Peptides against a protein of PDB entry 7RZF. Designs and how they scored, part 4

Target 1, 358 residues: chain A of PDB entry 7RZF
Amino acid sequence: PFQEEHLKQLYKIVPIKDIRNLYVTFPIPDLQKYYKSNPGHYLGHLIGHEGPGSLLSELKSKGWVNTLVGGQKEGARGFMFFIINVDLTEEGLLHVEDIILHMFQYIQKLRAEGPQEWVFQECKDLNAVAFRFKDKERPRGYTSKIAGILHYYPLEEVLTAEYLLEEFRPDLIEMVLDKLRPENVRVAIVSKSFEGKTDRTEEWYGTQYKQEAIPDEVIKKWQNADLNGKFKLPTKNEFIPTNFEILPLEKEATPYPALIKDTAMSKLWFKQDDKFFLPKACLNFEFFSPFAYVDPLHCNMAYLYLELLKDSLNEYAYAAELAGLSYDLQNTIYGMYLSVKGYNDKQPILLKKIIEKM
Target 2, 358 residues: chain A of PDB entry 7RZF as posed
Amino acid sequence: PFQEEHLKQLYKIVPIKDIRNLYVTFPIPDLQKYYKSNPGHYLGHLIGHEGPGSLLSELKSKGWVNTLVGGQKEGARGFMFFIINVDLTEEGLLHVEDIILHMFQYIQKLRAEGPQEWVFQELKDLNAVAFRFKDKERPRGYTSKIAGILHYYPLEEVLTAEYLLEEFRPDLIEMVLDKLRPENVRVAIVSKSFEGKTDRTEEWYGTQYKQEAIPDEVIKKWQNADLNGKFKLPTKNEFIPTNFEILPLEKEATPYPALIKDTAMSKLWFKQDDKFFLPKANLNFEFFSPFAYVDPLHSNMAYLYLELLKDSLNEYAYAAELAGLSYDLQNTIYGMYLSVKGYNDKQPILLKKIIEKM

## One batch from the design tools (peptide; aimed at target 1 E50 G70)

Design b1_p8_8_s3 (made by RFdiffusion4, then SolubleMPNN; from b1_p8_8, 4 letters changed)
Fold by OpenDDE base, seed 3:
Structure b1_p8_8_s3 (fold): chain B 358 residues (1-358), chain A 8 residues (1-8)
Amino acid sequence: as target 1 above (358 residues)
Amino acid sequence: SIEFGRRS
């Protein structure tokens, strides 16, 4: 276990690759015994959320962070870590203290709102869907995994324990949240900008780094993190599928797509799934425009258009992705391609949103 | 490990 001397430390690490990363790490108790409630999952879901009012949304709006990952990680025996990891922009590298302040502001928002049963229920539902429709694992990998988890779970629960949330435990959520404090923080900044500014070398990989104590003044600033009005809990995830009905295979089903609609402006091809029998669909749209590839300017404009469109959909698409829906937008020589994939139940909602943004 | 958010 980390002693007090190991807390409130800053590590400046020189990477081999030109990357900029920030790791904010909190030692937490071993939560393995609480797998039925999984309070770390709850907190990871919220802290790692990418929707409006999320930590990432705000940090991106500042131009400091590109991506954010949050969640619990295994530690040594008897303890775990909660880690918030962000990919830093060049500007973000200059604002690490402020980035971490925003992290604590978001955590403070979670404290102020308290544990939400509906959020837990969404996590439960998402995990249930993922479990129900998980791909068949390779037997060798699956057996090895099961053998490993048998040490942690009762035999009767081994198959489900990783997926099924059963108990809403607000007390445990609060317990973990109480460990996410500045006095318990370990910070690592990974950047080539520290080259030549390090005084230590890691024994195993030869990684150059510098260790410093975080100044008490900085810790105090983080401890005094106020509520930032830009942070909000996510809205309810509208993409969680509830209808899993599989339509019977039609007698006239063809092994290839059949033309089912032919108009002056559109052709529709359809193929029923005859192999997987999942409540999933793939919607593929090819848009044709004579202007898309007419000259380099139009090509670049079309490219920029899709990049901007994807950016505008990012927050919305995250909720869809959590629910097993994905979309893809690509430029083609004839125009653009749109694909919507995943559970068919809520695909119309995602499709509608994409079209509205177009 | 349970991680949330998209990786780059």
Scores: peptide ipSAE 0.100, ipTM 0.805, DockQ to the pose 0.766
OpenDDE base, seeds 1, 2, 4, 5: peptide ipSAE 0.061, 0.083, 0.087, 0.094; ipTM 0.762, 0.792, 0.791, 0.800

Design b1_p8_8_s4 (made by RFdiffusion4, then SolubleMPNN; from b1_p8_8, 4 letters changed)
Fold by OpenDDE base, seed 3:
Structure b1_p8_8_s4 (fold): chain B 358 residues (1-358), chain A 8 residues (1-8)
Amino acid sequence: as target 1 above (358 residues)
Amino acid sequence: SIEFGRKS
């Protein structure tokens, strides 16, 4: 276990690759025994959320962060870590203290709101869907995984323990949240900008780094993190499927897409799933425009349009992705391609939103 | 490990 002397430390690490990352790590108790409630999952879901009012949304709006990952990680035996990892912009590298302040502001928001049973329920539902419709794993990998987790879970639960949430435990959520404090922080900054500024070398990989104590004044600033009004809990995830009905295979079903609608402006092809029998669909739209590739200007405009569209959909699409829905937008020489994939139940909602943004 | 958020 980390002693007090190992806390409040800053590591400046020189990467081999040109990457900029920030790791904010908190030692936490071993939560394995709490797998039925999984408080670390709850907190990871919120801290790692990408919707409006999320930590990532705000940090992106500042131009400091590209991506954010939050969650619990295994440590050595008897303890775990909660880690918030962000990909830093060049500007973000200059504002690491402020980025971490925002992290603590978000954590403070979670404290102020308290544990939300509806959020737990969404996590439960999402995990249940993932479990129910998980792909078949490779037998060798699966057996090895199961053999490993048999050390942690009862035999009767070994197949479900990683997925099925059963107990809402606000007390455990608060317990973990109480460990996410500045006095319990370990910070690592990964950047080539530290080249030539390090004094230590890691033994195993030869990674150059410098270790410093985080100044008490900085710790105090983080401890006094105010509520930031920009941070909000996510809205309810509207994309969680509830209808899993699989329609029977039609007698006239073809092994290839059949033209089912032909109009002056559109053709519709349909193929029923005859193999997987999942409550999923793949909607593919090809849009044709004579302007899409007429000249370099229009080509670039079409490209920029899709990039902007994707950007405008990012926060909204995260909730869909969590629920097993995805979309893809691509430029083509003839126009644009849109694909919506995943559970069919809520695809119309996602599709509608995409079209509204177009 | 349980990680949330899109990886870069």
Scores: peptide ipSAE 0.073, ipTM 0.771, DockQ to the pose 0.757
OpenDDE base, seeds 1, 2, 4, 5: peptide ipSAE 0.025, 0.027, 0.044, 0.072; ipTM 0.692, 0.627, 0.731, 0.765

## One batch from the design tools (peptide; aimed at target 1 Q72 I83)

Design b1_p9_1 (made by RFdiffusion4)
Pose (drawn by RFdiffusion4):
Formats: C-alpha cells, structure tokens, sequence
Structure b1_p9_1 (pose): chain A 358 residues (1-358), chain P 9 residues (1-9)
C-alpha cells in the first residue's frame, strides 16, 4: 500500500491523552513464506535489545528515550511492515532528527558486520529449550490459536511453529537488512504540542495531523557517513540454563504449602511440585512497612524509588527475562512486592542481585 | 508492543 508518492514523509499527530512518541515505518515484502530462517526475528533480536552497548542504552545515556520496541509488524497477506517505535522525553522531542540518525547509525553498525552464526545458534537453542518444557495450555484459546495458524503450515508442524529452526541462511538476513534504507522511511510524530497547527483532519475518527514531507537535507544527512556511536554487539549469555533435573519427592510430602519458618522477622510457605515436573519454580515475597502509605508524600516516594530501581536494573536483568527468568517488583498499599519466576537454575544469582541493588 | 498510526491521504 505504500506507493512512492507517500514515502519519505513525517506526519505530526495530536493526541487527546498526553503522550509523546516517534514511529519509524519501513515497508518490506512478505516473509511468512520464509518460516524456517525467519530473518525478521533476527533483525528484531538485534535492534530491540537492551543491555550493554546497544541501541536503547545509548539513548538512555543521552537522556532522550525511556524505552524502544523493535521487530516487524505483519499486515494482511502479501505485504509486511517493519517498525521502530520510541517514546520521548521533554527534550527528546527537540532532537528527533538525531534520534533517527542514531537509529541508522546502529543499522549501519549492523550492516558492516552483517550475519552472525552464534546469535542464530543461541536463539535456536533458546527456542528449542523453551519448546521442550512448554507448559500446559488452557483448552480455550489454545484451540483457537492452533486453528488460527492452521491455514499457513502443513499438518506435521502445526505445533512446532516458530519454535524449531532448521537453517541459518545469511542471504535473507542481508536481503531484509538492505530494505531498511532512508529512501524507505515513514516517520510519524505524536505530540500534544501541535494543537493549533494542524490543517488536515481525519473523517472516520476525527483526529488531526500534518504533512511535513522531509526535505532532502536530512535524508542525505542520514545515509551519508555512519561509522558508529559507542554501540557494540551483545555479549555471550550467562543465563542460559543447564540444570534440567527434576528433584525427587521427599518423605514429608504435603498437598498444600506448609508453614516452615515462623519468626518475628519472616515466614515461609513451601511445597514441592507434585503434578507438573517442570524444572522451574516460582518464588514470591511481600515486604511490609508502616511508612509506605502514611500520607500522599510517602505514598508517592514509594513509586518513584521502586521505578528508579526498575530503571537502573533492566539493563542488567534483560538477559534473565530473555532466557526465561522473569521478575517483577512493584509497590502495594501496605508495602512493596517481589516475584521472580522461571527456570530452576538461576534464581539465586538473580534474586540476590535484586536485593543488593535494592 | 508494536503499534503505528493510520491516517488517510
């Protein structure tokens, strides 16, 4: 649907709720026919990746961006999109050309070195382990899902869809990586600061927007010279699991969690798993404080402190959320809360790091 | 999540 008359354009949209965002839209051909190499998931794993020396961490270091989501959007049949959607700070709206410039800097940093064998092997291992201990399904919604993808795949791999990968073909990685070029951009800015500046309006919904077609100054400023920032490739993962042993049932087997420790400091509830036999467990905690909801100031500083703890610890723990260990730490009325769940091997390192950062 | 706005020409 994107003919070249309406390419290289930058719209400005006025919202109703106060948000600020930047959408970068590329068009690409259909890659659902390539469901074995999956080049869109490779570029999605290399663009939207938090951690040391990556696209998001540098934009956090210049104070412009809270978070960004990579990957490719799939639309209808016979055509596909690719999206880099970002949200903005107060002075992140002043430097949009520089943000998209850094996006093509990281794309060019990934074009000078291109394919990687160990990233494909690591991602295929991760999907294979995440498929081997695939948990049980709720029977409603699961049959709608496997009847939702029954139209595309044959009868043998109706289940093993986007789980098992056979081959690493760098030609398709290079092909989809070439289609990301500044002749193929469509920038869209959402900000509430364009109240009285909009000429055009939408008939169907009634929203207002613009047409600021990007002059060629900034296009030929985008693809001209792009060496690097302080970017780097992600490093070897250490949260990949290795212990897949189901520990045996002990003498004191109980059907419900029993109180084991009762002190004036803490109490526990424990139950070995009897039904599922998956090498994974969930640990949860609820810390209490009478000072957490005393007045609005003390009920306000709790969200700020807990949010800055999540800010400063996502850079470390995104590899744990990527390997299958997810944690969550949010505030409650009475006190604060913690819940770490996932594979059975790497809970101590993650929970201990959470405490010592806490 | 992935999102994009839609407007006519």
Amino acid sequence: as target 2 above (358 residues)
Amino acid sequence: SLDMPSVPF

Design b1_p9_1_s1 (made by RFdiffusion4, then SolubleMPNN; from b1_p9_1, 4 letters changed)
Fold by OpenDDE base, seed 2:
Structure b1_p9_1_s1 (fold): chain B 358 residues (1-358), chain A 9 residues (1-9)
Amino acid sequence: as target 1 above (358 residues)
Amino acid sequence: SLTLPEVPL
């Protein structure tokens, strides 16, 4: 376990690649024994969420962060880490203290709301979907993975333990959340801007770095993180599939798309899956407009329209992605193209959300 | 996202 002297430290690291990253790391207890409740996954799901009212949404709105990842990572024997990692913009590199303040504000919001059983249920359902439809791993990778898992799980649970959430444990969620405090933080900033400003070299890779104590006033600022009213728990994910029924192949099923609707305003082609037999579909829509590409002005307006439409759909994009749904919107010389792909069950919901924003 | 990069800190 880290001693007090190893906490509240800032590392300024020079990368080989031109990258700007922030790592906010907390030592946590070994959670392996709690795999059935997986409190670190629950917290990672919320802290790493990308929807409205998320930590990432606020940090993006300020132009400070491009991407965010949150979750648990294995440490040495008897401890783990909880890490919040962000990709920093050039401006975000100047606002690291305030970025971390926002992290603690979001964590404080999670404390104020308390553990939510419905969020645990969504994590459970998402993991169940991922388990049910996991691709067949290559034999060499699979055997090595199983061998690793056997150190932590009973033999009977080896195939399921990574995915199967069984127990809602609010006490364990609160226990982990109580470790996510400023007094327990280790901060690493990775940027080429620290070149020539380092005083140490890492022994294994020759990485140049500087270590500094985080000032007590900064720690206190983070300890006094207020409730930021912009932070909200995510809404329920409407896109999580629940029906996995595969319809029988029709006797008249063609190996190519058949025209099933022909009207003055629309043509519809359909092909049943005769190969994969998955509860998945691909919906492709081509929209034709005589104005879309008539001149440069209309072309630019059509482009801007789709960019605005995509932006307006960002609230659903992450929830859809988590649920194994995706959409694509493209300009064409004739108008626009829309594609919706993934599990068929909730595709109508996503399609409706897209149409409502058009 | 939930996928932490493998970067050893």
Scores: peptide ipSAE 0.037, ipTM 0.702, DockQ to the pose 0.248
OpenDDE base, seeds 1, 3, 4, 5: peptide ipSAE 0.031, 0.036, 0.035, 0.032; ipTM 0.721, 0.710, 0.732, 0.712

Design b1_p9_1_s2 (made by RFdiffusion4, then SolubleMPNN; from b1_p9_1, 3 letters changed)
Fold by OpenDDE base, seed 5:
Order: sequence, then C-alpha cells, then structure tokens
Structure b1_p9_1_s2 (fold): chain B 358 residues (1-358), chain A 9 residues (1-9)
Amino acid sequence: as target 1 above (358 residues)
Amino acid sequence: SLSMPEVPL
C-alpha cells in the first residue's frame, strides 16, 4: 500500500514514442472478493462512458483529450488501483490541472446521483450477452486463464465469475467512489516535452522522469470541484439485445443472396445465415445519386455531409458498440453506403436513429 | 471506454 508520502505526487515521464498521456491513479482496496457486484466495473463503465454528458464528451469538446479509459487494475496483494487514462492533445497537455478538475467534477456528479440499480442491470445484461456469445478461445489460452482464475473463484464459478453480475451493492460502489479523491491521487503525465527536464531514471527500463509533489493549492482546487452542469449520467442503452431467437432455416434457403424485392427505386437481396446460427444480422444499403460524384464540388459536399452525419450519430455509436451493434457510413462513386451489423434484435432501433439524422 | 490500462506506474 502507498504511504502518505506516495500520494499527491506528479510524475513527468519522457516516452520513447511521441505520445501524450495522462494517468490519474487512485489506490483502492482489493475488490476481488466482490466479483459478484464488481463495483469497480460499475464505476469504470460510467467514468469511461463516451455518450452525451460523459467525461470524455466534455474533454473532447474542450479539444484537450482524444480518448479516455477508466477502470480498475490489479495491484500487489491486498490492493488495487482505479485508473483514468486519457490521450492528450497538444492543447490538453497545457490544461492537465483543468482536465483533472473535470475528472473530479464528474466523480462529484456520481456522488450526487448515487448508485443506480438500472446502470448495474445494464452492466449485468451486457456481460451476460458477452458471456453467452463469446468466441471459442484457444484451448491453451483458455486453460491458462482458468488456472489463474482458480486462485480467486470457486471451481463452479470459474467459467462465469468474470461475466456474471449477481448482486447490486450500492455500499461498495460508494466505498470505491470515496477512494476517488484528490488526497488519494497519483498523477503521471507522459510527454516528450519533458525531455531534458527530468532528474531521475527508472531502474528497469531507464525511463527518464521527474517526481514532484502536487501543490496543496491544486489539491484544494480539485477538492472543491463543484457540479459541472454539462455532466450527466448516461441514458438507458436502447440497443441491448433481449431476444436471441434464431429463426429456422427456410427450406428454400439459397447459398447466395436471393433477390426478394425488385422495384424501379430499390432492389433487395436476402440471405439467411446457414453457418453461424447467431442472432446477428448484417444490413447493407447502397444509395445511388447521379449528383454525388458529378464534379469535385458535389463530391466534397457529399463527403462533408457524411462527416456531419457521423458526428451527429456519435451520440448513439458508443451505446450501440457496447451492445454489440455497429454502423458504417461511406462515400461511394455512386452515392453512399450504410452498413448496420451485430445483434438483430435492436438493429431496427439503430437504423431508425440513423435515418432520423439523415 | 472501460479497459484495464497497462499503466507503468
């Protein structure tokens, strides 16, 4: 466990690669015994969320951050870490204190809203879907993973313990959230901009770094993080599949797509899955316009239109991805291409959202 | 996203 002298520390690290990263780390208790409730996963899901009103959405809107990852990590025996990692823009590197302030504002929002059973239920449902439809792991990898898990779980639960959420434990969520405080923080900034400004070398890899105490005024600024009205909890994920029924293979099922609709304005091909027998579908739409590629101006307008459309759909993209749905939008020489892929149950919802933005 | 960052901290 870190002693008090190891808390409130800033590490300025020189990378070999031209990367800009911020790591905000909190020591937390060992949560392994709480795998049935997995409070660290609950918090990682919310802090790492990419939807409207998320931490990432706000930090992107500032131009400071490209990507965000949140979650628990194993430490040494008897403790873990909760880590928020962001990829920094050049501008974000100048605003690290304010980025961390926004992290604490979001954490404060989570405290103010309290633990949400519906969010736990979504995590449970997502994990159940992932477990049910996990690909066959390679036997050697799987056996090695299982052997590792046997140290932590009953034999009967080893196959499921990573995926099954069974117990909503708001007390444990609050307990972990209470460790996510400025007084318990360790900050690492990774940037080439620290080259020639370091005074220490790490013993294992020769990584150059500088260690500094975070000023008490900065800690106090983060402790006084108010509620930022831009932060909101996610909305319910409409895309989580609940129907996994596989329709019987039709007797007339063709090995190739059959033309099932032919009109002056549309052709439709259909092929039933005869190989995988998964509750998944691929919807592919090609739109033809004689104006899409008539000249460079129209081509550029069609490009800009699709970029704007993608941006307008970013709201749904993350929630769809979590639920095992994806979409793709591409310019073609003849117009545009739309693809919707994943679990079939909620594809109509995603398709409707796309069409409503078009 | 939710992930375990490989943080060398």
Scores: peptide ipSAE 0.037, ipTM 0.711, DockQ to the pose 0.253
OpenDDE base, seeds 1, 2, 3, 4: peptide ipSAE 0.035, 0.034, 0.035, 0.036; ipTM 0.725, 0.712, 0.717, 0.735

Design b1_p9_1_s3 (made by RFdiffusion4, then SolubleMPNN; from b1_p9_1, 4 letters changed)
Fold by OpenDDE base, seed 4:
Structure b1_p9_1_s3 (fold): chain B 358 residues (1-358), chain A 9 residues (1-9)
Amino acid sequence: as target 1 above (358 residues)
Amino acid sequence: SLSIPEVPL
């Protein structure tokens, strides 16, 4: 564990690549023994969420951050880290203190709401789906992975332990959340803008950096992080599949798509899966408009329409992705293309959401 | 997203 002198530190790091990253790191207890409850996964799911009222949504709205990841990382023996990492814009690099303030405001929101069993259940269900449909790894990779997992988990659980959430432990969530405090923070900023401003070199890679204490005034500002009314817990993920039934292969199943509907307004082609036997589908829609590409104005309008449609669907994109659903919207020379892919159970919900925004 | 970031230090 870090001693007190190792906390409240700022590292300014010069990258080799032209990247701008912020790492906000908290030392936490070793949580390996709590793998069945995985409180770090719960917090990483919420802090790393991308939906409306998320930390990322607010930081993106300000133009400061492009991407955000949150989660636990292994440390040395007997401790771990919880890390919030963001990709910084050029403007975001100037607002690092305020970005971190927003992180603490979101963390304060999590404290105010307390641990939510329904969020744990969603994490459990998502992991169960991921486990159920885990692709068969190559035997050598699989054996090497199992050998690694055997260091951490009982033999009986080695196949499931990475995925299976079993125990809702609000006490452990609160315990980890109590470590996510300004007095326990280590900040690293990675930017070429620190070139020629460093005084240390890392021994392994020759990385140039500067270490500074975070001013007590800044720590106090983060300690006094109020509730920000823009931050909300995510809504329930309506896209999580629950039905995994595989329909029997039809007797008239064709190796190619068959035309099952032919009308003046629509043609429908269908092919049943005869190979993968997964509860997944691909819905592909091609829309034809004689006006879509008649002139440059109509082309630009059709483009703008799809960009606005995509933007209006961003609220669902992340929740759908987590649930193993995806959509794609493209302009075509004849109009537009829509694709919905993934688990078939909740595809009608996603499709309905898309159509309601069209 | 939920992920384990690589920390450069």
Scores: peptide ipSAE 0.040, ipTM 0.773, DockQ to the pose 0.243
OpenDDE base, seeds 1, 2, 3, 5: peptide ipSAE 0.034, 0.034, 0.035, 0.036; ipTM 0.764, 0.758, 0.760, 0.758

Design b1_p9_1_s4 (made by RFdiffusion4, then SolubleMPNN; from b1_p9_1, 4 letters changed)
Fold by OpenDDE base, seed 5:
Structure b1_p9_1_s4 (fold): chain B 358 residues (1-358), chain A 9 residues (1-9)
Amino acid sequence: as target 1 above (358 residues)
Amino acid sequence: SLSLPEVPL
C-alpha cells in the first residue's frame, strides 16, 4: 500500500514515442472477493462512458482529450488501483489541472446521483451477452487463463465469474467512489515536452522522469470540485439485445443472396445464415445518386454530409458498440453506403436512429 | 471505454 508520502504526487515522464498521456491513479482496496458485484466495473463503465454528458464528451468538446479509459487494475496483493487514462491533445497538455478538475466534477456527479441499480442491470446484461456469445478461445490460452482464475474463484464459478454479475452492492460502489478523492491521487503525465527537464531515471527501463508533489492549492481546487451541469448519467442503452431466437433455416435457403424485391427504385437481396447460427445480421444499403460524384464540388459536399452525419450519430455509436451493434457510413462513387451489423434484435432501433439523422 | 491501461505506474 502507498504511504501518505506516495500520494498527491505528480510524475512527468519522457516517452520514447511521441505520445501525450495522462494517468490519474487511485489506490483502492482489493475488490477480488466482490467479483459478484464488481463495483470497480460499475464505476469504470460510467467514468469510461463515451455518450452525451460523459467525462470524455466534455473533455473532447474542450479539445483537450482524444480518448478516455477508466477502470480497476490489479496491484500487489491486498490492493488495487482505479485508473483514469486519457490521450491528450497538444492543448490538453497545457490544461492537465483542469482536465483532472473535470474528472473530479464527474466523480462528484456520481456521488450526487448515487448508485443506480438500472446501470448495474445493464452491466449485468451486457456481460451475460458477452459470455453467451464469446468466441471459442484457443485451448492453451483458455487453460492458462482458467488456471490463473482458479486462485481467486470456486471451481464451479471459474468459467462464469468474470462475466456474471449477481449482486447489486451500492455500499461497495460508494466505498470505491469514496477512494476516488484528490487526497488519494497519483498523477502521471507522459510527454516528450519533459525531455531535458527530468532529474530521475527509472531502474528497469531507463525511463526519464521528474517527481513533484502536487501543490496543496491544486489539491484543494480538486477537493472543491462542484457539480458541472454538463455532466449527466448515461441514458438507458436501447441497443442491448434481449431476443436471441434463431429462426429455422428455410428449405429454399440459397447459398448466395437471393433477390427478394425488385422495383424501379430498389433491389433487395437476402441470405439466411447457414453457417454460424448466431442471432446476428448484416444490413447493407447502397444508395445511388447521379449527383454524388458529378463534379469535385458535389463529391466534397457528399463527403462533408457523411462526416456531419457520423458526428450526429456519435451519441448512439458507443451505446450500440457496447451492445454488440455497429454501423458504417461510406462515400461511394455512386452515392453512399450504410452498413449495420451485430445482434439482430435491436438493429431496427439503430437503423431508425440513423435514418432520423439523415 | 472501459479497459485496463497497461501502464506501469
Scores: peptide ipSAE 0.037, ipTM 0.726, DockQ to the pose 0.254
OpenDDE base, seeds 1, 2, 3, 4: peptide ipSAE 0.035, 0.034, 0.035, 0.032; ipTM 0.730, 0.722, 0.726, 0.739

Design b1_p9_2 (made by RFdiffusion4)
Pose (drawn by RFdiffusion4):
Structure b1_p9_2 (pose): chain A 358 residues (1-358), chain P 9 residues (1-9)
Amino acid sequence: as target 2 above (358 residues)
Amino acid sequence: SLSMPHISF
């Protein structure tokens, strides 16, 4: 649907609720026919990746961006999109051309080195382990899902869809990586600062927007010279699991969690798993404080401190959320809360690091 | 999550 008359354009949209965002839209052909190599998931794993020296961490370091989501959007049949959607700070709206410039800097940093064998082997291993201990399904919604993808795949791999990968073909990685060029951009800015500046309006919904077609100054500023920032490739993962042993049932087996420790400092509830036999467990905690909800100031500093702890610890723990260990730490009325779940091998390192950062 | 706004020509 994107003919070349309406390419290289930058719209400005006025919202109703106060948000600020930047959408970068590329068009690409259909790659659902390529469901073995999956080049869109490779570029999605290399663009939207938090951690040391990556696209998001540098935009955090310049104070312009809270978070960004990579990957490719799939639309209808016979055509596909690719999106880099970002949200903005107060002075992140002033430097949009520089943000998109850094986006093509990281794209060119990934075009000078291109394919990687160990990233494909790592991602394939992760999907294989994440498929081997695939948990039970709720019978409603699961049959709708496997009847929702029954139209595309044959009868053998109706289940093993986007789980098992056979081959690493760098040609398709290079092909989809070439279609990401600044002659294929469609920038869209959402900001509430364009109240009285909009000429055009939407008939169906009634929203207002513009047409600021990007002059060639900034296009030929985008693709001209792009060496690097301080970017780097992600490093070897250490949260990949290795212990897949189901520990045996002990003498004192109980059907409900029993109180084991009762002190004036803490109490526990413990139950070995009897039904599922998956090498994974969930640990949860609830820390209490009478000062957490005393007045609005003390009920306000709790969200700020806990949010800055999540800010400063996502850079470390995104590899744990990517390997299958997810944690969550949010505030409650009474006190604050913690819940770490996932594979059975790397809970101590993650929970201990959470405490010592806390 | 991935999203994009609605626009007409």

Design b1_p9_2_s1 (made by RFdiffusion4, then SolubleMPNN; from b1_p9_2, 3 letters changed)
Fold by OpenDDE base, seed 5:
Structure b1_p9_2_s1 (fold): chain B 358 residues (1-358), chain A 9 residues (1-9)
Amino acid sequence: as target 1 above (358 residues)
Amino acid sequence: SLSLPRISL
């Protein structure tokens, strides 16, 4: 466990690669014994969320951050870390204090809203889906993983413990959230811009760094983080599958796609899965337009249209991805291509959202 | 995203 002298520290680190990263780290209690409720996963889900009103959405809108990762990490025995990691833009590197302020504003929003049982239920459902349809791991890798897990979990639970949430524990969520405070923060900024400005070298890798205390005024600024009205909890994920029924093979099932609809404006081919027997589907749409490639102007307009469409769909993309759904939109020489893939149950919802934005 | 890279700080 870090002593007080190790808290409220800023590390300026010189990378080998041209990268800009910010790590905001909080020491937290060992949460391993709370695996059935997994409060760190709950908080990581919200802090690491990418939907409208998320921390990432706001930081992207400022042009400061490209990506965000939030979650718990194992430390040494008896403690863990909660880490918020962002990829910084060049502009974001100049606004690190304000980025961290926004992190604390979002954390304050989570305190104000309190633990949400529906969010826990979504995490539970998502994990249950992930577990149920987990791909076969390589036996050696799986055995080694299980052997490691046996040190932490009862034998009867080792196969499920990483995935199955059983207990909603708002008290534990609040306990972890209470550790996510400015007085407990360790900040690391990784940038080549610190080259020649460091005074220490790390012993293991020779990494050059500078350590500084974060000024009390900055800590106080973060402690006084208000509620930013741009931050909102995510909406319910409408893409989480609930029906996993596999339809029986049709007697006339062909080994190739069969033409099931033929009209002047559309042709539809269908192939039932006869190999994988998963509650998944792939929907592929080719749209044909005589204008798509008629000249360079139309080609560029078609490109810009799809970029704008993708941008307009970004609000659903993350929620769909979490639920095991994906879409793709591409320009073709004849027009555009749309694909929707993943669990079949909620594909119509995602498809409808796409078509409504077109 | 939820997946922290195993970066030891």
Scores: peptide ipSAE 0.027, ipTM 0.666, DockQ to the pose 0.242
OpenDDE base, seeds 1, 2, 3, 4: peptide ipSAE 0.025, 0.024, 0.026, 0.009; ipTM 0.667, 0.660, 0.669, 0.599

Design b1_p9_2_s2 (made by RFdiffusion4, then SolubleMPNN; from b1_p9_2, 5 letters changed)
Fold by OpenDDE base, seed 1:
Structure b1_p9_2_s2 (fold): chain B 358 residues (1-358), chain A 9 residues (1-9)
Amino acid sequence: as target 1 above (358 residues)
Amino acid sequence: SLTLPRIVL
């Protein structure tokens, strides 16, 4: 584990690629024995959330961050890391201290709200869905994976242990959250802007870096992180499927789409799945408008309309994606194309949300 | 997102 001398450190790293990344890393205990409750996954789900009132939503609203990832990572024997990683904009690179302040404000919000059993239940349900409908791995690859994880799990649990949540442990969530403190932080900033400003070279790859102590004043600023009223817990994910019934194949089922509705305003084709037998569907809508491509102005207005529509749907897109639903909206020369794909059960909810924003 | 990219440092 890191000694005190390795904490409160800032690393400025020169990448080979033109990338801007911030890594905020906390040493945590080894959580492997707690796989049934997985407190690191709970915290990663909340810190890495992309919905309204999330850490990412606030950092995006400021133009400082493009993407955010939060979660546990394996370390050496007997410890792990909790890492918050963000992709920085050019402006965000100038505001790293304030970005980290917002991280600690969000963490402080999680402390104030305490562990939520309903959030754990959503993680459990999402993992159960992912396990049930995971693609068939190639036998050789799967055997090698199982052999690797046999060191961590009982043989009877190896097939399920990565996905199955069984125990809500608020005490373990609080224990991990207590490690996410400024006094326990390691910060790495990755940017080409540090070229020619480094004094050390990494031994294995020759990566140029500079190591600096984080000033005590900055640590104190992060320790005194107030509750920010912009941060909220996510709402319940309405897109999590609960019905996985597969309807029997109809006797008259055709191997091709059949026209089941023909009207002056609409045609509808339907094909039942005869191959995959999954509780999934694909809804595809083609909209025709004589005005969509009549001139360059109308074409640009139709483009702008779809970009604004997609932006207005961002609040649902992440929750839908987590639940195994996706949508696509495209301009066509005849009008617009909409596709909704994934688990059948909650597709009508997502489709309704899309139509309500149109 | 929940999935930490492989930080190849």
Scores: peptide ipSAE 0.028, ipTM 0.671, DockQ to the pose 0.231
OpenDDE base, seeds 2, 3, 4, 5: peptide ipSAE 0.027, 0.025, 0.028, 0.027; ipTM 0.667, 0.674, 0.677, 0.671

